# Ledger of designs, part 171: peptides against a protein of PDB entry 5HDT

Target 1, 163 residues: chain A of PDB entry 5HDT
Amino acid sequence: MVVKTFMDMDQDSEEEKELYLNLALHLASDFFLKHPDKDVRLLVACCLADIFRIYAPEAPYTSPDKLKDIFMFITRQLKGLEDTKSPQFNRYFYLLENIAWVKSYNICFELEDSNEIFTQLYRTLFSVINNGHNQKVHMHMVDLMSSIICEGDTVSQELLDTV
Target 2, 163 residues: chain A of PDB entry 5HDT as posed
Amino acid sequence: MVVKTFMDMDQDSEEEKELYLNLALHLASDFFLKHPDKDVRLLVACCLADIFRIYAPEAPHTSPDKLKDIFMFITRQLKGLEDTKSPQFNRYFYLLENIAWVKSYNICFELEDSNEIFTQLYRTLFSVINNGHNQKVHMHMVDLMSSIICEGDTVSQELLDTV

## One batch from the design tools (peptide; made by RFdiffusion4, then SolubleMPNN)

Design b2_p30_7_s3 (from b2_p30_7, 17 letters changed)
Fold by OpenDDE base, seed 3:
Structure b2_p30_7_s3 (fold): chain B 163 residues (1-163), chain A 30 residues (1-30)
Amino acid sequence: as target 1 above (163 residues)
Amino acid sequence: MEKEIEELRKKMEEYLASRPAPEKSFKVYK
């Protein structure tokens, strides 16, 4: 279960929420989540990460199915972290950094399929993590995984096998 | 299709350039 924690009043700006509300709705559509261009999908993921950041600690989406789609989508984008020399690596780093700081995946604890989401996240992170990543990348990956484990009430056997 | 993708890319890049800057002091989900 997600526990709402208010930290920074500035981040709760209603003006910002209004500004990105329409964008949030559009970016969560299948058109963008299933876009054939991987660079477009990465951009979408970064935008979604920002939306979650702006709306924190309140999830900007209420549909469980939509939230699942979004986080599974974001997880797939994290595969791009594997190539540290990619021209898009900085954007992948941004995505990782954002979701790590904001702990966006904690929203998934409210979802019935949370274990599936977390399992895929862990598999993805362990798949891409390598010695080419600097300390910051490693730190963010570890922070993500640790936060989920610490706050998770129950995890599937599959997730436990992955960890 | 290629033109459409490029337009989308441009719009999203413009958004990323104009969005609030990432800060270490974030509200977080728990």
Scores: peptide ipSAE 0.245, ipTM 0.705, DockQ to the pose 0.201
Fold by OpenDDE base, seed 5:
Structure b2_p30_7_s3 (fold): chain B 163 residues (1-163), chain A 30 residues (1-30)
Amino acid sequence: as target 1 above (163 residues)
Amino acid sequence: MEKEIEELRKKMEEYLASRPAPEKSFKVYK
């Protein structure tokens, strides 16, 4: 129920943002981010992506440590894009589509460890991208990476080496 | 917990199967 609710929420609803703030915090807890079930982690990532979508352009979390944990967590989930035949691929696609569209990783520019996050993101995307992905997947991956480069003031050498 | 997760899975799967193409109306982070 929670997942469906987030997916249907309007970004302009302040009431919805307030109502689900506690839920957002709960989903970002270590219990969910470190859940042993891979499918659960994917669902959590999708929910978090929707939370960021709903709260845009204001970050729903204020703790730098928590934000880092979340984006590193989301990045790890994106590895699932490598298997286009997986029954969970549509969820991975949703995750990619969301974060690319909303540009949620732009929140990371304010974090001290932004270079680490972006480096891991690029490494992950390049590790999973393949010719088996359809045009939409490729488009979202490129959009995500290009947006970060275009809006960033500086790019680390590690990130440049990855590209 | 497992029951709740399964319910979420089902609802998300239904959503993904029926969701329309996204509109370029999303607010974005800058």
Scores: peptide ipSAE 0.304, ipTM 0.734, DockQ to the pose 0.217
Fold by OpenDDE base, seed 4:
Structure b2_p30_7_s3 (fold): chain B 163 residues (1-163), chain A 30 residues (1-30)
Amino acid sequence: as target 1 above (163 residues)
Amino acid sequence: MEKEIEELRKKMEEYLASRPAPEKSFKVYK
């Protein structure tokens, strides 16, 4: 079971990371990314975030197209942060906390469509931020966006206008 | 596949419910 396996891994489990590399790749398949159940997609996103965490600083995904698909997918899931009263909010929180802490979106700097990804991320975050979010949520959102701005060498004018 | 997904959902839900905050020792991407 892929999900269970990654749940038990840490960043120092080198042998396990190598062993389950292919499983990580399977999780990024269209079957999971395009799953019709929104709750499943959220769980997939959390698992993908865990994969990035576990494999940091080297993502197990090397295909630019696949990476783009993954981060666009994760970005779409972040829309769920808007409803702070949702039973699933804690899962969205953990997704946010993870990607902010691990700085997983920094992987996108190597992608040709990085500006598109970052633009969509920022648009999504700004669209979901509301006064119902506690300080921790706000902090993670700010950390996520600030990290990209500070570490990005090339930022499109469109992204700058969004920020 | 649906049975597999359901099983994954249950386990993931339990995991996420007890998921700890990231440790300060976490490695990050640059």
Scores: peptide ipSAE 0.313, ipTM 0.741, DockQ to the pose 0.217
Fold by OpenDDE base, seed 2:
Parts: C-alpha cells; sequence; structure tokens
Structure b2_p30_7_s3 (fold): chain B 163 residues (1-163), chain A 30 residues (1-30)
C-alpha cells in the first residue's frame, strides 16, 4: 500500500482538482448514487472515476461506508458494458478504461467489505463479457481483475467460485 | 436546488467531452 499524501496529488492541473473538489461531495451523495435516470448514474460513475484518477494515489474519500457505496455503485454501472451497440457504450468503455488504468478498486483493500465488493465486481464483469467486445475491452477487464488478484492478500471462496 | 443540479450536470458533461486521454504518467493506487 502506497503512503498517501496531499503532495502526491499533482498529476492533474489545479484547475481540474478545483473543479472536482466541488463535484465530489455532491456526486457521492445518495441523491446521485440512487438517481432514477440510468444515463445520469452513468455520468455520475464516470465523474467519480475521474475524481479518483485526479486525486490518485490519495483517495478523496475516507469514510468506509461511503467508499463501499461508491464502488458498489460503480460496479452496478459496469453492467451496461453488455450491450456493445448501445449509444452510451463509449461512456461505459471510458468507465472501464479509467478504473482499470488507475486501479481505483485497490482502495477497497482497506475496507472491511472488500471481499464483497470484489466478488460483485467479478460477477458483473463475467456476466457482461462476450465475443462482441473488442480486444481493448477484454484487455481492460483482464487488467482490472488480474491487478486485484495479484495485490490482494486473500481471496474468498465466493470469489473463487465466481472465477 | 434543481438549477444547481443541472449546472453541475453540465459541468460534468463538458469535462467528460474534453478530458485528456489516459497517459502512462498517471499515478495509480497500490
Amino acid sequence: as target 1 above (163 residues)
Amino acid sequence: MEKEIEELRKKMEEYLASRPAPEKSFKVYK
């Protein structure tokens, strides 16, 4: 686990950081996480992923309950990857690309319910992966899952049964 | 409140439309 300091939060411009700092509190609220519009939820998920990207390697949220809610929420949105012909697929792709590249789910290792989160992530990814996905999508899915397995201290039986 | 939410949505969409591509220089979580 990397030591997280404010000084390490310099990979993005100050302008971007300021923008997302204002967004962060609102986007993580139940109002947005439980928004009835599917497209709004996808937008929220993408922006949350960007918030984690901007503040890497320091997580912008510290509440375990809130972090769990966020990652369970993001996981639910990934179900939209199933339909490669959807008009919103590009945003689903971005979501996948972002979380795979930034390894944002690694934040979950510090959470008590990490096994539950990872189990749901794997179930979701395996449920949506299909032959219609191009090589890049497959690569990101594999990278995401492999990183978690590689860096995880333990793997639950439920997760093993999913794989 | 509704106006504020709509303004926030607009800002989010504008950012996503103009966001930079991922680069190898990105810091990651470990």
Scores: peptide ipSAE 0.307, ipTM 0.755, DockQ to the pose 0.214

Design b2_p30_7_s4 (from b2_p30_7, 18 letters changed)
Fold by OpenDDE base, seed 4:
Structure b2_p30_7_s4 (fold): chain B 163 residues (1-163), chain A 30 residues (1-30)
Amino acid sequence: as target 1 above (163 residues)
Amino acid sequence: MEEEIQKLKQKMLEYRASLPEPLEEIKVYK
């Protein structure tokens, strides 16, 4: 059996989702999150985003610590959005589009360190946003940030100050 | 499982060589 890439899977592929659950869990391991190659890390981030997409609304990762690691990791990858001329920009765009559309960061509301995660996300997005970004990029960034603010029951002052 | 992991790694390499497609309307997290 040929293992499909996560990006080729859809939310309704229940059998495949069950089959590849352990692989999804493995993808979130330190081996991938701490991979020395930045392009690999970007790929990992995209795959993780796809995993969240595929398994929505139930993320396969249940450990709060692991979830925090993942979202902090994804946040770090979003720094690559700054260079719109990068050959990897399309993949960064995909990452942004995915997490904005899927609202994957909403998972973080259940985490004790949600404010830390959101703060880092906002700081990262504001640091990379520039006039070189097209309307779609801006839209996804705004959608991502706005969704968190609007759907959050409690927002720390620190986060509010960041916005 | 290890074999499947290797297959996944190979697919990830192929993924790396490809461009992701835009997303359609999908289920989201709340």
Scores: peptide ipSAE 0.268, ipTM 0.727, DockQ to the pose 0.214
Fold by OpenDDE base, seed 3:
Structure b2_p30_7_s4 (fold): chain B 163 residues (1-163), chain A 30 residues (1-30)
Amino acid sequence: as target 1 above (163 residues)
Amino acid sequence: MEEEIQKLKQKMLEYRASLPEPLEEIKVYK
């Protein structure tokens, strides 16, 4: 229910955005981010991605610590892109497509630990990318990485070393 | 370092240009 609700919501659905704001905040809790079920975590990540999409360009999360937790969490889920034959691959693809399209990681530029987040993202993407991925997957991965590099005023040496 | 960043940006832009454009424009984060 939650997943479908956010998937069907567009960026201009103001009434619905207000209605589900509390749910959005709740989904970022440690209960969900540290949920023991891998499939649940993937669904949570997709929901969070949709939340960022819906509320763009202003994320409903304001805490820097919470934002860091969320993006580190999403980054960890992207490891699932490695297995293209997984029954859950379509959801991993959705996650990738969403965050690339919305440029949600650009929120991290305002965080003190942005370089850590971006470094982990790049390492994760490079670790999972392979010839089994189609052009669309590659496109979204490149979009993620290129957007960060092009939009950032400065890039740490550590991040540069990962690319 | 600035020169290195510019080179990296150029490489990324060239690589991106080799791929299809997004299907739709939406409100995004900057």
Scores: peptide ipSAE 0.295, ipTM 0.734, DockQ to the pose 0.659
Fold by OpenDDE base, seed 5:
Formats: structure tokens, C-alpha cells, sequence
Structure b2_p30_7_s4 (fold): chain B 163 residues (1-163), chain A 30 residues (1-30)
């Protein structure tokens, strides 16, 4: 229900955005981020991606610690892109497409631990990228990485070594 | 390092330009 609700919501639904703000905050709680079921975690990640999409360019999360937790969480979910034959691959694709399209990780530029987040993201993407992925997957991965490199004034040597 | 960053940025921009455009324009984070 929650997934469908956020997926169907657009960026101009101001009244709905206000109504679901509390839900958005709740979805970022440890209860969901540390849920024992990996399928639930994937759904949570998709919802979080949709939340960033819907509220763009102003994320509803303002705590640096919470934002770090969220993006590290999303990064961990992207590991699921490795198996293109997985029943949940379409949801992983949706997650990738969303965060690349919305440029959600650009929020991390304001975080003290941005380099850590970006490094983990790049390592994750390069660990899962393979020739089995179609052109769209490759495109979104490139878009995501390009956005971070191009928007950032500087990047760490560690990140450069990862690329 | 700054020179390397600029070179990398240029390569990424060129690579992105070779890929299909987004299907829809939306508000994004900058």
C-alpha cells in the first residue's frame, strides 16, 4: 500500500505531500532501515527514493545523521542489481532509475561524510555492474556517477581511485 | 588532483552526452 501510494504521487501533489510527511519520517526510522526482511528493506528503499522524488528539491529529512543513514541504507540495497534474473530485479531497477533521475545523492554534498557516502556508492555500483545489464541500467549508473562528479567542486583521492 | 578532477568531469560529460536523454523532466536536487 505504501509503495503504491508514493509511486503514484507526483511532485505537484502538495496536499498529499503534507499528509504523508509523518509517514515519510517514520519510514526512515531504524525499525524499517534495519528490518530483518530483505524484501521489506528493498521496498523501504524504493519508498525513500520516491519520497526524495516527490519532495525534490527539498528533502523532508534535515538531520545530517539521518540523511547519512538513509543514503548508506539505499547504497546497500543497490547490491541487489547484481542478479539480473532475480524476481526483485525490477524493483532494484526502479530504485536505480529513481535516484539517478532525481539526483538524490546530490543532497549528500552538504553532509560532512559525503566522501564516505560517495565512495561506498561507487564501490557498490562497480561491484554489481556487468555485461548482463541492459543499456538502461548502464545509463542510469553512469548518470548517477556523472552527476556526483560533475556537481562536486572536489572529490577525494579515494573516490578517484574507485572510478 | 584538481587537474585530474577536471579531466574526469570532461570525460563523464562526454560519455553522458552519448547516451539517450531522459524521457521526462522533473525537479531534481542540485
Amino acid sequence: as target 1 above (163 residues)
Amino acid sequence: MEEEIQKLKQKMLEYRASLPEPLEEIKVYK
Scores: peptide ipSAE 0.291, ipTM 0.730, DockQ to the pose 0.747
Fold by OpenDDE base, seed 1:
Order: structure tokens, then C-alpha cells, then sequence
Structure b2_p30_7_s4 (fold): chain B 163 residues (1-163), chain A 30 residues (1-30)
């Protein structure tokens, strides 16, 4: 029996989603989020992004503390977008494309530390954006940032100062 | 639990080999 990867899973595959829920929960453990290998952390971030995609519009993670850890972790991985010539750039692009399209950061609106998460996201994106990025990368970054501004009830002054 | 971790690691290896793939229209969060 061929086991599907997270990337190949369909949002409508309810039986498979239920089957792999426990695996999804384990992926958010400190073992993976604090893995010493940078390439492994990127892979973990991509898998987490796909997990949010697969289970949309209902995130499988319910703990506010765990959700904060996950999104702060994903934000840290986005720093890898800076080097467009890196052999891992396409995976960083996939991560950006996914989170922008799925609007996964919108989950953070319900968190007490949402403004902190968004501020770190914006600072990271502005720090890595450069002339080497093509139009698609720029569009995804803009889509991600504009969605949060437009759908957020309130935006802190600190976040406004970052934008 | 250890068995589940091993299964996840195997899926991650296969996942890594498959990236990247573009995304189409999907359900999103609000």
C-alpha cells in the first residue's frame, strides 16, 4: 500500500486526514521544532504548512502555546528566502506560497500574542526581500502581509511602525 | 509513539524528494 506524503494529500480525503492526525501532532513536538539540522527544520516547516493546508479550515492544533511556537518557528524558517541562489530556495518558495495561499497565519488572530507573531513575520519578510526575488515571490509576500492587515480587527502601533 | 515517529520520518523523506509542487485553489483560513 502506497503511503501518501503530506504534499500529495487532498483536503477532501477525510479518512486519510483522520488517520494521520496523530502524526501531525507529533510533528509539532520540540524534537522536530528544535532539530539541530537546518534542512530538517525547513522540511518540518513545509510539512507543517501542508498540515494546515490539508486540515483547513480547521487547524488540527488547538493549544495556543503550541500554535504560537509553530508560527514563530515557521517565521524563523522564512529567513532562508534571502538567498535566491541557495539549493534549498525552491523549498523556501514552497513554504511562502503555501502559507500565503492557505492564509494559515490567520489562525493567529485568536492568539493573545498575535501582534507579536505578525510583527516578527513582517520584520522577517522585509529583511529578506531583495532584487533577486521574482514577481511571484513579491506577490506572495504582499498577499500574506495585506491579508493580515485587512482581516485583523486591530493592529498594534508596533506592527504599524514595521509596515 | 516511537513507531509513529519513524513513520513520520519516512514520510518526510519522501516528501523532501517530491518538493516543490505548486498549489491550486483550496479552502483557506479566515
Amino acid sequence: as target 1 above (163 residues)
Amino acid sequence: MEEEIQKLKQKMLEYRASLPEPLEEIKVYK
Scores: peptide ipSAE 0.299, ipTM 0.748, DockQ to the pose 0.215; fails the geometry check

Design b2_p30_8_s1 (from b2_p30_8, 16 letters changed)
Fold by OpenDDE base, seed 5:
Structure b2_p30_8_s1 (fold): chain B 163 residues (1-163), chain A 30 residues (1-30)
Amino acid sequence: as target 1 above (163 residues)
Amino acid sequence: RKEKRIEHAKKLKEERKKKKEEEKKEKELE
């Protein structure tokens, strides 16, 4: 229910955005980000991705530390893209597609630890990318990485070493 | 950067609207 709610919500639904704000904040709590169940964490990540879409160009999360935690969390979930035969692969795909299309990570440029976030993202993507992925997966990965590089003023040496 | 994000957010909204309209039309043709 919660996943579908955010998935179907539009950006201009101001009343709904206000109504579900507390839920959005709750989903970013340590309870969910550190949930022991991997499938639950994936669902949370998908919801968070939709939340970033809905509240774009901003996010409902006011704490820079919380934003960092969220994006590091989402990045960790992307490791699940490695197994294309996983029952949850479609959700991992959705997560990737969403964050690439929305350019969700672009808000991270305003964070002090943006380089750390982007480095971890690129390391993760290059770790899981392989020839077994279909064209759409590759496209979204490339789109995600390219958009960040294009928006960035500088590329850290650490990121260059990762690529 | 914020201005770019604003413009992109508008684009996302328009694209999503278009997609939903196309899906509705497709369902009506079925």
Scores: peptide ipSAE 0.482, ipTM 0.829, DockQ to the pose 0.890
Fold by OpenDDE base, seed 1:
Structure b2_p30_8_s1 (fold): chain B 163 residues (1-163), chain A 30 residues (1-30)
Amino acid sequence: as target 1 above (163 residues)
Amino acid sequence: RKEKRIEHAKKLKEERKKKKEEEKKEKELE
């Protein structure tokens, strides 16, 4: 129910955005971010990706630390892209497609720890990318990385060392 | 950067609207 709700919600649905704001905040709690079940964490990540889409250009999360935690969490879920034959691969693909299309990570430029977030993202993507991925997966990965580079005023040396 | 995000958010909304309209038309044809 929750996953479908956020997937179907439009960005300009102001009444719905207000209605589900508390749920969006609750999904970013440690209970969900540190949930022991991998599949639950993936679903949470997909919901969070949709939340960033819905509330773009801003996020409903006011705490920089919380935003950092969320993006680090999403980044960790992207490791699941490595196994292209996983039953959950379609959900991992959805996550990747969403964050690439929305350019969700670009809000991180406003965070003090943006370099850490981007570095972890790039390391993760390069660790999971393989020849078994179809063209769409590769395209989304490239789009995600390129959008961050293009929006950045300066590329940190640490990020350059990661690539 | 915020201005760029605003512009992109508008683009996303427009693209999603078009996609939904196309899906609706496709369903009506089936």
Scores: peptide ipSAE 0.474, ipTM 0.825, DockQ to the pose 0.840
Fold by OpenDDE base, seed 3:
Structure b2_p30_8_s1 (fold): chain B 163 residues (1-163), chain A 30 residues (1-30)
Amino acid sequence: as target 1 above (163 residues)
Amino acid sequence: RKEKRIEHAKKLKEERKKKKEEEKKEKELE
């Protein structure tokens, strides 16, 4: 129910955005980010991705530390892209497609620890990318990485070493 | 950077609107 709610919500639905603001905040709680079930964590990540879309160009999360935690969390979920035969692969694909299309990570440029976030993202993507992935997966991965590079004024040495 | 995000958010909104309109038309034809 929750996943579908955010997935179907529009960016200009101001009344709905206000109504579900508290839910969006709760989804970023440690209870969900540290949930023991990996499938639940994936669903949470997908919801968070939709939240970033809905509230773009900003996010309802005002704490820099919370934003960092969320993006580190989403990055960890992307590890699930490695197994293309997983029953949950389509949801991992959805997550990847969403964050690439929305350019959700670009808000991280405002964070002090942006380099750490981007470095971890790139390391994760390079660790899971394989020849078994179709062209769409590869395209989204490249789009995601390229968008960050293009909008970055400087590339950290650590990021360069990762590439 | 914020300005770019604003512009992109508008683009996303427009694309989503178009998609929903197309889906609505498809359902009406069924």
Scores: peptide ipSAE 0.478, ipTM 0.828, DockQ to the pose 0.850
Fold by OpenDDE base, seed 2:
Structure b2_p30_8_s1 (fold): chain B 163 residues (1-163), chain A 30 residues (1-30)
Amino acid sequence: as target 1 above (163 residues)
Amino acid sequence: RKEKRIEHAKKLKEERKKKKEEEKKEKELE
């Protein structure tokens, strides 16, 4: 299974990284990003998160527009964190934990539309944060937001209005 | 920023390696 493949792969597995490079590129296609099934989209998001981990500090995606699409896509999936009783909550948690730990969004600072990406991320996180979340979820959310703030030289007014 | 990402990527790799080694040791003790 594709999900397990990327989940188990290490960053220093150069031969495997080369072998699965094409698969990583295909996972970022519109076919997967716009897949009608929400569970499939969540799986794709988790795979993409692992891809960013594996290929860190860079991503295999060369197009700025594609990178933007991917992060906007991942951000949209984080909306699923709102329902703690969802059967897919553990996978949403995995996604959150991964992107927070990897600091995967930090590559977005090199994109022209970084402010848009970060604004959407913050809006999404604040919209789903609730008292039903345990401390670990809150910690990862804070870690994710703090990492971006710490790396940012300036904060846009739009981002400030979101916070 | 790129330098920070490089450093963090190395840290992540080291932490993951350490975790795997610990898990291996635990399994050997079982």
Scores: peptide ipSAE 0.480, ipTM 0.828, DockQ to the pose 0.913

Design b2_p30_8_s2 (from b2_p30_8, 18 letters changed)
Fold by OpenDDE base, seed 5:
Structure b2_p30_8_s2 (fold): chain B 163 residues (1-163), chain A 30 residues (1-30)
Amino acid sequence: as target 1 above (163 residues)
Amino acid sequence: MKEKRKKHAEELKKERKKKKEELKKLLEEL
């Protein structure tokens, strides 16, 4: 129910945003972020990506630490893109497509640990990218990385070394 | 930074609206 609800939700519905605010907050709890089941974590990541889409240009999470935790969590889920034959690959693709299109990580520029987040993202993407991925996957990966570079006034040397 | 994200969010909304309209037209033609 929750997954479908967020996927179908429009960005223009302020009423819906308010209605599901508490649910969005609960999805970012340690219970879900540290859930032992990898498929559950993937679903949570997709929901979180949808939340960022819906609440753009901001997020309902007020704590910088929580935002960091969420993006580090999403980044860890992107490792699942490596196996193109996985039954869950379509959901990993959805996650990638969403965060690339929305430019979800751009909110991280306001965080003290933004460079850490971006570095981990780039390392993860380069670790999973392979010739088995179709053109769309490659495009989304490139779009995601390039948008961060283009919008960042300064990029750390560590991040540049990762590229 | 926030202003750029705001503009992008507006573009996302416009794009989604267009996609919905295209889908509706397609359904009407079937």
Scores: peptide ipSAE 0.218, ipTM 0.703, DockQ to the pose 0.833
Fold by OpenDDE base, seed 1:
Structure b2_p30_8_s2 (fold): chain B 163 residues (1-163), chain A 30 residues (1-30)
Amino acid sequence: as target 1 above (163 residues)
Amino acid sequence: MKEKRKKHAEELKKERKKKKEELKKLLEEL
């Protein structure tokens, strides 16, 4: 239910954005981010990606620590892209496509720990990329990484060493 | 940084609108 609601929501509906604000905040709670079920965590990540899409160019999360937790959480879910034969692969693909298209991680430039977030993202993407991935997956991974480099004012040496 | 994200968000809205219009036309032709 929640996934479908966010997927179908238009970015231009300010009234709907206000209506679902509380739900967006609850989805970032420790209850969901630390849920023991892997499939639930993936669904949560997809919902969070949709929230960033809907609320772009900003996010409804005002706490820098919460934003960091969310992006570190999303990054951990991207590990599931490694197994192209997984029953959940289509949802991992959706997650990747969404965050690449929306450029969701670009909000992290406002965070003090942006370098840590980007480093972990790059390490994760390089660890999961394989020959089983089609051109679209490769394209989204490249788009995600290149957008951070191109749109960032500066790239840390640590991030460069990760590439 | 924020201005770039704002511009991108506007581009996303335009792309979504185009896709929605294309889908609507397709459905009307069926």
Scores: peptide ipSAE 0.221, ipTM 0.705, DockQ to the pose 0.828
Fold by OpenDDE base, seed 3:
Structure b2_p30_8_s2 (fold): chain B 163 residues (1-163), chain A 30 residues (1-30)
Amino acid sequence: as target 1 above (163 residues)
Amino acid sequence: MKEKRKKHAEELKKERKKKKEELKKLLEEL
């Protein structure tokens, strides 16, 4: 239910955004971010990606630490892209496509630990990129990485060393 | 940086609106 609701929501529905604000906050709780079931964590990541899409250019999460936790969490889920034959691959694809299109990670530039987040993202993407991925997957990965480099006012040396 | 994200968010809204309209038309044709 929650997943479908967020997927169907758009940025112009202010009433719906307010209605689901509390739910969005609960999705970022340790209960969900540290859920033992990997399929649940993937669904949570997709929901969080949708939240960033809906609330762009801002996020309902006011704590920098919470935002860091969320993006580190999403980054960990992207490891699932490595197996193109997984039954959950379509959801991993959705996650990648969403965050690339929305440029969700760009909010991290406001965080003190942005360098850590971006470095971890790049390391993760490079670890899962393989020749078995179709052109669309490659495109989204490149779009995601290039957006951060191009739109950031500064790029850390550590991030440059990762590329 | 926030200004850039604002601009992008507006672009996202426009694109989503267009997609919704296209989907609505498709559903009406069925």
Scores: peptide ipSAE 0.219, ipTM 0.708, DockQ to the pose 0.814
Fold by OpenDDE base, seed 2:
Structure b2_p30_8_s2 (fold): chain B 163 residues (1-163), chain A 30 residues (1-30)
Amino acid sequence: as target 1 above (163 residues)
Amino acid sequence: MKEKRKKHAEELKKERKKKKEELKKLLEEL
C-alpha cells in the first residue's frame, strides 16, 4: 500500500504531499533503513526515491545526517542490479530509472559529505555494470553519473579515481 | 545548483502534465 501510494503521486498535488509528510519521515527511520529483510529494504528504497521525486527539488528531510544515511542506503540497494535474472530485478530497475530521471542525488551537493556519497555511488555502479544489462540500464547508469559530474563544481580526487 | 534542481523539477512537472493531458485526450476519443 505505502509504495503504491507514493508511486501514484505527482509533484503537483500539494495536498497529498502534506498528507503523507509524516509517512515520508517515518520511512527514513532506522527501523526501515536497517530492516533485516532485503526485499523490504528494496521497497523502502523505491519509496524513498518516489519521495524525492514528489518533493523535488527539495526533500522533507532536514537533517544532513539523515539525508546522508538515506542516500548511502539507496546506494547499497543498487548492488541488486548485478543479477539481471533476479525476481526483484524489475524493482531494482525502477529504482535506478527513478533516481536517474529525477536526479535525486543532486540534493547531496548541499551536504558536507557529498563526495563520500558520490564516490560510493560510482563504486557501486561500476561494480554492478555488466554486459548482461540492456541498453536502457546502461543509459540510466550513465545519465545518473553524468548528471552529478556536470552539476558539481568540484570533484574530489577520490571520485575522479573511481570514474 | 539549487536553481538547476528547481528548473529540472519544473521540467519534470511539465512532462508529467503533458503525459496526463495526452492520456486524457486519448480517453476522450474512445
Scores: peptide ipSAE 0.232, ipTM 0.709, DockQ to the pose 0.814

